# Ledger of designs, part 91: peptides against a protein of PDB entry 3J47

Target 1, 121 residues: chain A of PDB entry 3J47
Amino acid sequence: IRLTNQLKSLKGLQSKLKDVVEYLDKVINKELPINHTILGKLQDVFNLLPNLGTPDDDEIDVENHDRINISNNLQKALTVKTNDELMVIYISNLVRSIIAFDDLIENKIQNKKIQEQRVKD
Target 2, 26 residues: chain B of PDB entry 3J47
Amino acid sequence: NAQYHLLVKQGDGLLTKLQKYGAAVR

## One batch from the design tools (peptide; made by RFdiffusion4, then SolubleMPNN)

Design b2_p22_4_s1 (from b2_p22_4, 17 letters changed)
Fold by OpenDDE base, seed 4:
Structure b2_p22_4_s1 (fold): chain B 121 residues (1-121), chain C 26 residues (1-26), chain A 22 residues (1-22)
Amino acid sequence: as target 1 above (121 residues)
Amino acid sequence: as target 2 above (26 residues)
Amino acid sequence: SELEEIRKQADELLKKIEEFRS
């Protein structure tokens, strides 16, 4: 039961990661703004994953111990990958914010120039 | 990781420049 | 000129992000 739940959670995480990657691609292409809900869900998945990898105190036969170690290593690798994806999202958002701010500054400069010209007239 | 940190650093640098420019325009 | 430089740097950063994702 626990192993099945872990597998289901991993599949869910994989699906969400795929969605995040797709979203990030759209964000990089300036097609969509960053979806905070997706980021929140991804963070929730990450927060839950470490708890899913902790073997319950059931009889850890040597074979189960090896499987648990492999699962923990895979979970760690997935966590690192997810962190990298989150970082990419963060940087992408930062860049978008910078571009938006730049456009705002330019618009303000243009508006100021227009006002100055109107006063001279 | 190193490439990512470099990218973050570049983003921070750009943000700083943008903030300075925004302050100068105000 | 400063605004143009910021835009240029932003574009470079975006390009690097895309390269990182690839």
Scores: peptide ipSAE 0.366, ipTM 0.843, DockQ to the pose 0.649; fails the geometry check
Fold by OpenDDE base, seed 3:
Structure b2_p22_4_s1 (fold): chain B 121 residues (1-121), chain C 26 residues (1-26), chain A 22 residues (1-22)
Amino acid sequence: as target 1 above (121 residues)
Amino acid sequence: as target 2 above (26 residues)
Amino acid sequence: SELEEIRKQADELLKKIEEFRS
């Protein structure tokens, strides 16, 4: 039962990571804003990951230890990949924020110029 | 990791420049 | 001029992001 749940969780995580990658692609293409729901779900998965890696001190059958090590290595690899994806999202959002702020500054400058011209007329 | 940190640093630098410019235009 | 530089840097960052994704 626990192993089945772990496998299901890993499959779920893999699916969510794929969704994040697809979302990142859309973000890079300026097609979509950040989906906070996806990020929240991803964070929830990460919060569950330490619980998946905690060796329950119970039946250390040597066969289970090897499977646990393989699972932990896979989990670590997935964690690294997910972290990289999150970093990409962060940078993308930062760039978008910068561009938006730049446009606001330009608009403000233009508005001031228009007002100054109206006062001179 | 190193490339990522470089990207983050560049982004932060750009944000800082933008903030300074915004303050000067006010 | 400063705004243009900021935009150029932003574009470079976006390009690097795309490179990481590829």
Scores: peptide ipSAE 0.361, ipTM 0.841, DockQ to the pose 0.673
Fold by OpenDDE base, seed 2:
Structure b2_p22_4_s1 (fold): chain B 121 residues (1-121), chain C 26 residues (1-26), chain A 22 residues (1-22)
Amino acid sequence: as target 1 above (121 residues)
Amino acid sequence: as target 2 above (26 residues)
Amino acid sequence: SELEEIRKQADELLKKIEEFRS
């Protein structure tokens, strides 16, 4: 029972870590819109949360309560960590969007100048 | 946490400036 | 000039974010 729960928790953690890495890669490659990716990964985290530290045994023994509390703390810690990582990625993408928008603005200004010059000629 | 909040604040400031500039160019 | 300043600030933010992620 204890070993099974630990293995399940580790598997959940591994899955979350994999998801985070995949998200980071997708953000770096600009493959997905930020909001959809963040929401998807948050959903993955929430879907994994109920499975974290849940004893397979429905037997509510007093010893299980302390273990449940520990597992809940781990789950909360992982959730906070994941949220922080997603927020960092969000801000990174926001900054990238700002840079891209800046480039577009500059291009528009240049194009307007070129058109004005052509009209004068 | 403090560093993160600082980064967010700086990002918001840049976004605001960018929006103003975009409106002026449009 | 304003656009250049925005770019500079954006680059600085990116650098800080990368430093934070490292």
Scores: peptide ipSAE 0.356, ipTM 0.843, DockQ to the pose 0.668
Fold by OpenDDE base, seed 5:
Structure b2_p22_4_s1 (fold): chain B 121 residues (1-121), chain C 26 residues (1-26), chain A 22 residues (1-22)
Amino acid sequence: as target 1 above (121 residues)
Amino acid sequence: as target 2 above (26 residues)
Amino acid sequence: SELEEIRKQADELLKKIEEFRS
């Protein structure tokens, strides 16, 4: 039962990660803005991931060792994939912030030039 | 992993510089 | 002059971001 629930949760996570990837692809293509709610949900999923790989102290029969290794490898692979996705989001936010500040700086420079011209007149 | 950490470090450096620019423009 | 230096630095940051995205 517990293993079945973990597998179901993992499948759910996989589906959600697929949705996140699709969303991130749209963000990379500038089709959609970053949604903070999606990021929050992703963080929640990550906080739950360590619990998916911890064998409960129940007597793990040797036959489950191969399944546990596969589960741990899958969890590690999913963690790496999610880290890459978070990195893409982070970079996208940095780019947007820098563009916004560049526009702000340009506006301030223009305003200063206008003020200097008014003082000379 | 090492490449990821390097990218994060570079991004943090850019963010810090951006914050300094924002403070200077205010 | 100070605003010009800030602009120059901002351009350098943008260039670094573009290099990172490529």
Scores: peptide ipSAE 0.337, ipTM 0.836, DockQ to the pose 0.230; fails the geometry check

Design b2_p22_4_s2 (from b2_p22_4, 14 letters changed)
Fold by OpenDDE base, seed 1:
Structure b2_p22_4_s2 (fold): chain B 121 residues (1-121), chain C 26 residues (1-26), chain A 22 residues (1-22)
Amino acid sequence: as target 1 above (121 residues)
Amino acid sequence: as target 2 above (26 residues)
Amino acid sequence: SELEELRKEADELLKQINELRA
């Protein structure tokens, strides 16, 4: 039961990570806005991952120690990958915000020039 | 992790500056 | 002049972001 749940959760996480990567690529390409709901769900999945790796106290078989270490390493690797994806999203949003701000500044400058020209005429 | 935190910190700094500039443009 | 300075600062922020992505 636990292994099946871990495998299912891992597959779910892998699917979500793939979706996040695809979403990030679309965000980088300015095709879609950031969906905060997807990010929130991803964070929830990661917050649940530590709970999936806690073996119940009873059967410390030596074979489980290597599997626990592998699971922890995999979880760490997945966390790093997710952090990288979130970072790309964050940077993409910052870049978009700066570009939009630059356009706003340019529009204000142009409007000021037009107004000054109208006063001279 | 350390590189990620540094990048986030730098990004937050840029965002703060951007917000200050946005307020100045208003 | 103030708007031009703001634009320069925005360009610097963009440059810093690009450096972080590289």
Scores: peptide ipSAE 0.336, ipTM 0.831, DockQ to the pose 0.255; fails the geometry check
Fold by OpenDDE base, seed 2:
Structure b2_p22_4_s2 (fold): chain B 121 residues (1-121), chain C 26 residues (1-26), chain A 22 residues (1-22)
Amino acid sequence: as target 1 above (121 residues)
Amino acid sequence: as target 2 above (26 residues)
Amino acid sequence: SELEELRKEADELLKQINELRA
């Protein structure tokens, strides 16, 4: 039962990570702003991660230590993967902000030139 | 990891240039 | 000219991001 729940949770997390990747694709393509819902789901997954490493309190056997280590390694790997995804989102947003700022600067320069021409007339 | 760090470095450089340009336009 | 260079650098960064995702 617990292994099945872990597998189900892992599948759920995998699905959520896929959604984040898909969101990142849309973000890179400037199609969508940061989706707070996806971030919320990721946070939920992270909040559930400690539960993935909890051995069944009922079986204190030596075999559980290896399972705990495997679970911890999986949680760590998932955390790293999520961190990498968040970093990609951050960089993508930074680049977008830079492009948007460049456009604003260009618009400001153009407006200034128009005003200078009006004063000369 | 190395590609990511390179990307971050390039982004920081671009941000710095953008800030300088923004200050010059003000 | 400086603005154009900045845009080019931004486009290159976007390209690199896309390459990392592919």
Scores: peptide ipSAE 0.328, ipTM 0.820, DockQ to the pose 0.628; fails the geometry check
Fold by OpenDDE base, seed 5:
Structure b2_p22_4_s2 (fold): chain B 121 residues (1-121), chain C 26 residues (1-26), chain A 22 residues (1-22)
Amino acid sequence: as target 1 above (121 residues)
Amino acid sequence: as target 2 above (26 residues)
Amino acid sequence: SELEELRKEADELLKQINELRA
């Protein structure tokens, strides 16, 4: 049962990670805005990851040290990957904000020029 | 990790500047 | 003049972001 649940969770995580990668690629290509729902789901998956490698405290057999180390390394690797993905999203949002701001500035400059021309006429 | 933190710090600096300009434009 | 300065700063921010993406 536990192994089946872990496998199911891993498959779920893999599917979610694939979806996130696809989403990130679209964000990088400026095709889509940030989907907060996807980010929330990714965070939820990440928060569940520590539970995937914790055998219940009762069967700490010495052979589990290698499994625990592998699980910890996997969790660390997934954490780094998640952080990198979030960073890409963050940068993409900053770029969008700057572009939107630049457009706003240009619009204001144009409006000011129009007003100045109207006063001279 | 260090590169990531540097990137975040730079981004936060840019965001702060952007916010200042946004306030000035309003 | 203030709007021009704002634009220059926005351009600098955009440049910095592009450098981070590259």
Scores: peptide ipSAE 0.331, ipTM 0.822, DockQ to the pose 0.242; fails the geometry check
Fold by OpenDDE base, seed 3:
Structure b2_p22_4_s2 (fold): chain B 121 residues (1-121), chain C 26 residues (1-26), chain A 22 residues (1-22)
Amino acid sequence: as target 1 above (121 residues)
Amino acid sequence: as target 2 above (26 residues)
Amino acid sequence: SELEELRKEADELLKQINELRA
């Protein structure tokens, strides 16, 4: 039962990671805004990952130590990948903010030109 | 990690500049 | 002039972001 649940959770995580990658690709292509729900789900998965690697303290079997080390290494690798994905999302938001700001500047310049023309008339 | 921190630092710099410009435009 | 400077800085920021993505 526990192993089956862990496998199901891993499959769920893999699916979520795939969704995040797909979302990031769409953001890179300027097709979609950032979905905060996906980020929230990713954070939830990340918060659950440390609990997957914490052995219950009791059974110090040497075989468990190697498996724990492998699990920790996998968790670290997944953490790095998640950080990279979050960084891409962050940068994408910055780009959008810059674009919106450029549009605001242009609008203000246009309004100023219109006002100057009205004063000359 | 180092590349990530560099990217974050650059992004924060951009955000700060954007905020300054936004304040100047107001 | 100030608005033009603002635009130039925004363009520089965009350039930096694009360099990071590439």
Scores: peptide ipSAE 0.331, ipTM 0.824, DockQ to the pose 0.268; fails the geometry check

Design b2_p22_4_s3 (from b2_p22_4, 16 letters changed)
Fold by OpenDDE base, seed 3:
Structure b2_p22_4_s3 (fold): chain B 121 residues (1-121), chain C 26 residues (1-26), chain A 22 residues (1-22)
Amino acid sequence: as target 1 above (121 residues)
Amino acid sequence: as target 2 above (26 residues)
Amino acid sequence: SELEELRKEADKLLEEINKLKS
């Protein structure tokens, strides 16, 4: 039962990670804004991942140990993938900030030109 | 992990520069 | 001139971000 639930949770996580990748691709393409709710859920999943790999201190039979090692390797791989996704989100936010800053600079330049013209008139 | 930390560090550097320029514009 | 310099720096930052995406 526990192993089945863990597998189901991992499948769910994999599905969510796929959704995040798709979302990130849309953000990179400037099609959608960053969804903070999705990001929060991903962070929650990430924080839970280490707990999924900690075997309860119970005597794990050799067969269970091998399965746990495989599960841990999968979790590590998922962790790396999650880190990459978070990085893409972070970079996307930086790009948006730069664009907004450029617009601010342009607006300020325009306002200055308008003021200078008013003083000359 | 090392590549990730490098990218984060570079991003933080860019953010710091943006903040400095934003303050200069104000 | 100062505002133009700020814009140039922003463009440089954007280029660095694009390098990170590549």
Scores: peptide ipSAE 0.316, ipTM 0.817, DockQ to the pose 0.258; fails the geometry check
Fold by OpenDDE base, seed 1:
Structure b2_p22_4_s3 (fold): chain B 121 residues (1-121), chain C 26 residues (1-26), chain A 22 residues (1-22)
Amino acid sequence: as target 1 above (121 residues)
Amino acid sequence: as target 2 above (26 residues)
Amino acid sequence: SELEELRKEADKLLEEINKLKS
């Protein structure tokens, strides 16, 4: 049961990570803004991960120390990976925002030039 | 990590430039 | 000209993001 739950959780995490990657691709392609809902779901998954590596208090035998260490290492690795993905998302959104602002500024400049030309005419 | 920090730094530079440009347009 | 430079910098950032994605 526990292994099945861990596997299910890992599969869920993998699916969510895939969703994040897909979202990142859309952001990179300027198709969508950052979906905060996806990030929230990732955070939820990570909040659940620590619980997956904790063996029930009843079976704390010496043999479980290695399993606990492996689980903790995996969790740490996943955390690092997620952090990297979040950083990529953040930067992508930042770039998108900058481009949008640049376009806005250009539009304002153009409008000003049009107004100045109208006054001169 | 180092690459990320570099990207963040570049992004910050771009933001600063954008802010300066925006201020100049006003 | 300044706007064009900003766009170029943005493009560079996008390129670096793509590198990180790999």
Scores: peptide ipSAE 0.292, ipTM 0.824, DockQ to the pose 0.688; fails the geometry check
Fold by OpenDDE base, seed 5:
Parts: sequence; structure tokens; C-alpha cells
Structure b2_p22_4_s3 (fold): chain B 121 residues (1-121), chain C 26 residues (1-26), chain A 22 residues (1-22)
Amino acid sequence: as target 1 above (121 residues)
Amino acid sequence: as target 2 above (26 residues)
Amino acid sequence: SELEELRKEADKLLEEINKLKS
């Protein structure tokens, strides 16, 4: 049961990570806005990760110590990876905002020029 | 026109900073 | 700490953008 749950969670995490990577690629390519649902799912995965390495048994067998260390390292690695991904998304949004602002400025200048020409006519 | 150019320059500065930030993250 | 510094820099850029939008 525990192993099955761990495998299911790992598979779920792998699938979600793949989705996040695909989403990030689309964001980098400026094709899609941030999907809050994906971020929420990612957060859910991370909230579940601490439960994957906790043996219910209080007995810290030497074998459990190695497993705990591996689990902790995996959790840490996943946390770092997620933080990096979120940061990339954040930066991408900033870039989009800057581009949108640049377009707005250009549009305002064009409109002003048109208005000035109309007044002169 | 002057305000527009100023805004463009500020935007370019922000873009440059953002690019540096992105490079630092990588 | 490096991630936090990056976040702070990004926030500053966002603030500057918002000032330009006004």
C-alpha cells in the first residue's frame, strides 16, 4: 500500500513536472499567460512530498536513515526546482508587462500625432 | 515627444535589467 | 539569498513599470 501510494505520487509529480516544464516553455515563448491552476497543482504536489519519506514506524532503522536522507534530498531538490520554475514564470510576466507597456506608449504617441495633425487641418 | 522618449529609455533600462536578471537566474 | 535578491530586483522593475504607466 505505501509503495503503491509513493509510486502513484511520484508518477503524479512526474506528470505535473512535465506539465510545468511545458507551460514554462510556452511562457518563455510568450504564447501563454500564467496558469494559476498549474501553480496550484504544483504547490499541492510539494505539500504532499513530505509525506512520501516519513515512515510511519518510529523505529529509525539504519535502512530507514538512508531512505530518509534520500527522501529529504529529493524533497529539497524538488523544492529548489519548483522555486526556480516559479521564478522563471515571474520574470516572464514582468517581461510581458514591459512589452505591453512599450506598446501602450507607442500607441499613445501615435494617437497624439494623429490628434495634432487633425488640429492643423 | 520628450516624455515618450523618456518613457522608452526607462523601458529599455528595465528590459536591460530584466535580461541581466534572467541571465543571473540561469 | 540569491533567489531573494533576484525577487527584490524584479519587484523594483515592476514598480518602475507601474510608475511609467501612471
Scores: peptide ipSAE 0.314, ipTM 0.817, DockQ to the pose 0.034; fails the geometry check
Fold by OpenDDE base, seed 2:
Structure b2_p22_4_s3 (fold): chain B 121 residues (1-121), chain C 26 residues (1-26), chain A 22 residues (1-22)
Amino acid sequence: as target 1 above (121 residues)
Amino acid sequence: as target 2 above (26 residues)
Amino acid sequence: SELEELRKEADKLLEEINKLKS
């Protein structure tokens, strides 16, 4: 039962991560801003991670050790995947910030040119 | 993990530069 | 001139970010 629940949780996390990746792709393509809902889902994944690979305190059996190791490996893999997604979000935000900054600079340059022209007139 | 940390470090460097330029523009 | 220099620096940062995405 617990292993099944862990697998179900992992599948859920995997699905959420997939959604995040899809969103990140849209963000990279400048189609959408960062969505707080996606960040919330990522937080949910992180909140579920501690529950992933916690050996059921109740099952002391040696057979569970190998299962725990497998579960821990999967949890680690999911953690890495989540970190990669967060990195993509971070980079995307940096790109957006730079683009916005570039636009601001251009606007200021244009305004300065307009002001200089007005002084000459 | 190492690649991730490198990317984060590079991003932080870019952010710092961006902040400096933003302050200069303001 | 100073604003143009800032623009050039921003372009460099953008290029560095693009390299990270690649």
Scores: peptide ipSAE 0.312, ipTM 0.817, DockQ to the pose 0.234; fails the geometry check

Design b2_p22_4_s4 (from b2_p22_4, 15 letters changed)
Fold by OpenDDE base, seed 5:
Structure b2_p22_4_s4 (fold): chain B 121 residues (1-121), chain C 26 residues (1-26), chain A 22 residues (1-22)
Amino acid sequence: as target 1 above (121 residues)
Amino acid sequence: as target 2 above (26 residues)
Amino acid sequence: SELEELRKEADELLKKLEELRA
């Protein structure tokens, strides 16, 4: 049962990570805006990750120490990977914001020029 | 990692400048 | 004059954005 749940969670995480990567690729290619729902789900997955490596059994068998170290290393690796993905999303959002503001500023400048021309006429 | 952080810092700087510009245009 | 300065700043931001995309 526990192994099955871990496997299911890992498969779920793998699927979500694949979706995130696909989404990130689309964001990098400027095809889609940031989906806050995907980010929320990713955060939820990460909040659940610490629970995947903690055997509820306090039996500190030496074999569990290696598994805990592997689990901690996996969790760290996943955390780093997720942080990198989140940072890519952040940069993509920042770039989009800059482009949008630039367009707004240009539109305002053009509108101001039109108004100044109308006052002179 | 360092290149990525540098890119983020540059982006934040650009955003700040853009915000100042937007405030000046308003 | 203020409008010209704003345009120059916008152009600088665009240039930096292009550098980030290269």
Scores: peptide ipSAE 0.324, ipTM 0.823, DockQ to the pose 0.205; fails the geometry check
Fold by OpenDDE base, seed 2:
Structure b2_p22_4_s4 (fold): chain B 121 residues (1-121), chain C 26 residues (1-26), chain A 22 residues (1-22)
Amino acid sequence: as target 1 above (121 residues)
Amino acid sequence: as target 2 above (26 residues)
Amino acid sequence: SELEELRKEADELLKKLEELRA
């Protein structure tokens, strides 16, 4: 039950992230107007992500196109990092579930031994 | 990446063992 | 004994995960 709920929650998060990406793509393609509230929330999410590489203060007059490519690379790197973090969390929860199940098995074995002893007495 | 894949493989092995024990206890 | 081994292996995996997070 717990593992299934966690997996469902992760799938829900993945779906929401996909929806955000789809929204951003529509905004980039000028199919939808920029929603300042959504952008603000996204900015907050990014600000909560540790180690957004500070662009090195190199004064390079990079034309707007190169800035977009750098931004895309940063976003991709952030997405990969987020995915890796989610995977680590998933594995951690999986291992915790294994340990909890192991403890449950041990408890069941002990209870069975106690019942067998009570029947002999 | 390699360490991650190794970890996943080890986790899968543990899950398999756990399933066997769960079946034996049932 | 086999259950104890499984527990030890699980603990080792948790330790490795913690090392990856650090």
Scores: peptide ipSAE 0.329, ipTM 0.828, DockQ to the pose 0.728; fails the geometry check
Fold by OpenDDE base, seed 3:
Structure b2_p22_4_s4 (fold): chain B 121 residues (1-121), chain C 26 residues (1-26), chain A 22 residues (1-22)
Amino acid sequence: as target 1 above (121 residues)
Amino acid sequence: as target 2 above (26 residues)
Amino acid sequence: SELEELRKEADELLKKLEELRA
C-alpha cells in the first residue's frame, strides 16, 4: 500500500511537471497567461515532498537509511528543477507586464498629443 | 544558477526603467 | 528611444528564457 501510494504520488508529480512545461511553452509562444491553479498545485506538491522523505522515526534499518538518502537526493533534485521552472514563469510574467505597461505609456503619450493639438485648433 | 540570476537582474532593471518612464510621462 | 530600449531588453529576456528551456 505505501509503495503504491508513493508511486502514484511520483506519477502525479511527473504529470504536474509535464503540465508546467507545457504551460511554459504556451507562455513562450504568447498563447496563455499563467494558470494560478497550476502554481497552487505545484506548491502543494512541494509542501508534501518533505513529508515523503521524512521516515517516521521508528525502524532505523541501515538499509533504509541509504534508500532514504537516495530518495532525499531525488526530492532535492526535483525541488531544484521545479524552482527553476517557477522562476521561468515568474520572469515571463514580468516581461509581459513590462510590455503591457509600455503599451499603456505609449497610449497615454498619444492621447496627450491629441489633446494638445485640439487646444491649438 | 548564474544564468538565472543574471536573467532576474536584467528583469529587475527593466522594471525599474519602466517605472521611471511611467513617472516621467505622468 | 527609451521605450524602444525597454522593448529590446524585454526581448532579450524572453530569448534567454527560451535558451534555458531548450
Scores: peptide ipSAE 0.330, ipTM 0.826, DockQ to the pose 0.644; fails the geometry check
Fold by OpenDDE base, seed 4:
Structure b2_p22_4_s4 (fold): chain B 121 residues (1-121), chain C 26 residues (1-26), chain A 22 residues (1-22)
Amino acid sequence: as target 1 above (121 residues)
Amino acid sequence: as target 2 above (26 residues)
Amino acid sequence: SELEELRKEADELLKKLEELRA
């Protein structure tokens, strides 16, 4: 049961990561704003990942321990990869915010210049 | 990781410059 | 000029981000 849930969660995480990557690509291409819902769901998945790696203490056969360690290492690797993807999203959003702010500043400067010209006329 | 951290630092630098510029325009 | 420099730096960051994705 736990292994099946872990596999299902892993598949779900993989699908969500794919969606996040696709979303990030659209974000980089300036086609879409950041989907906060996807980010939130990804965070939720990550918060659930530690719970997926906790072996129920009862059936510790040595073979299960090695599989659990491999699963935990894979989960850690996936967590790192997802964190990297989230960081890329964060940077992309940051850059977009910077560009938008720059445009706002430029618009304000232009408006100020127009007002100054109108006062001189 | 190192390239990512460098990008983050550069982004933070840009944000700081943007904030300073925004304050100067205001 | 400062705004233009900021835009250039932002574009460079975007370019580096794209390079990291590739």
Scores: peptide ipSAE 0.339, ipTM 0.830, DockQ to the pose 0.639; fails the geometry check

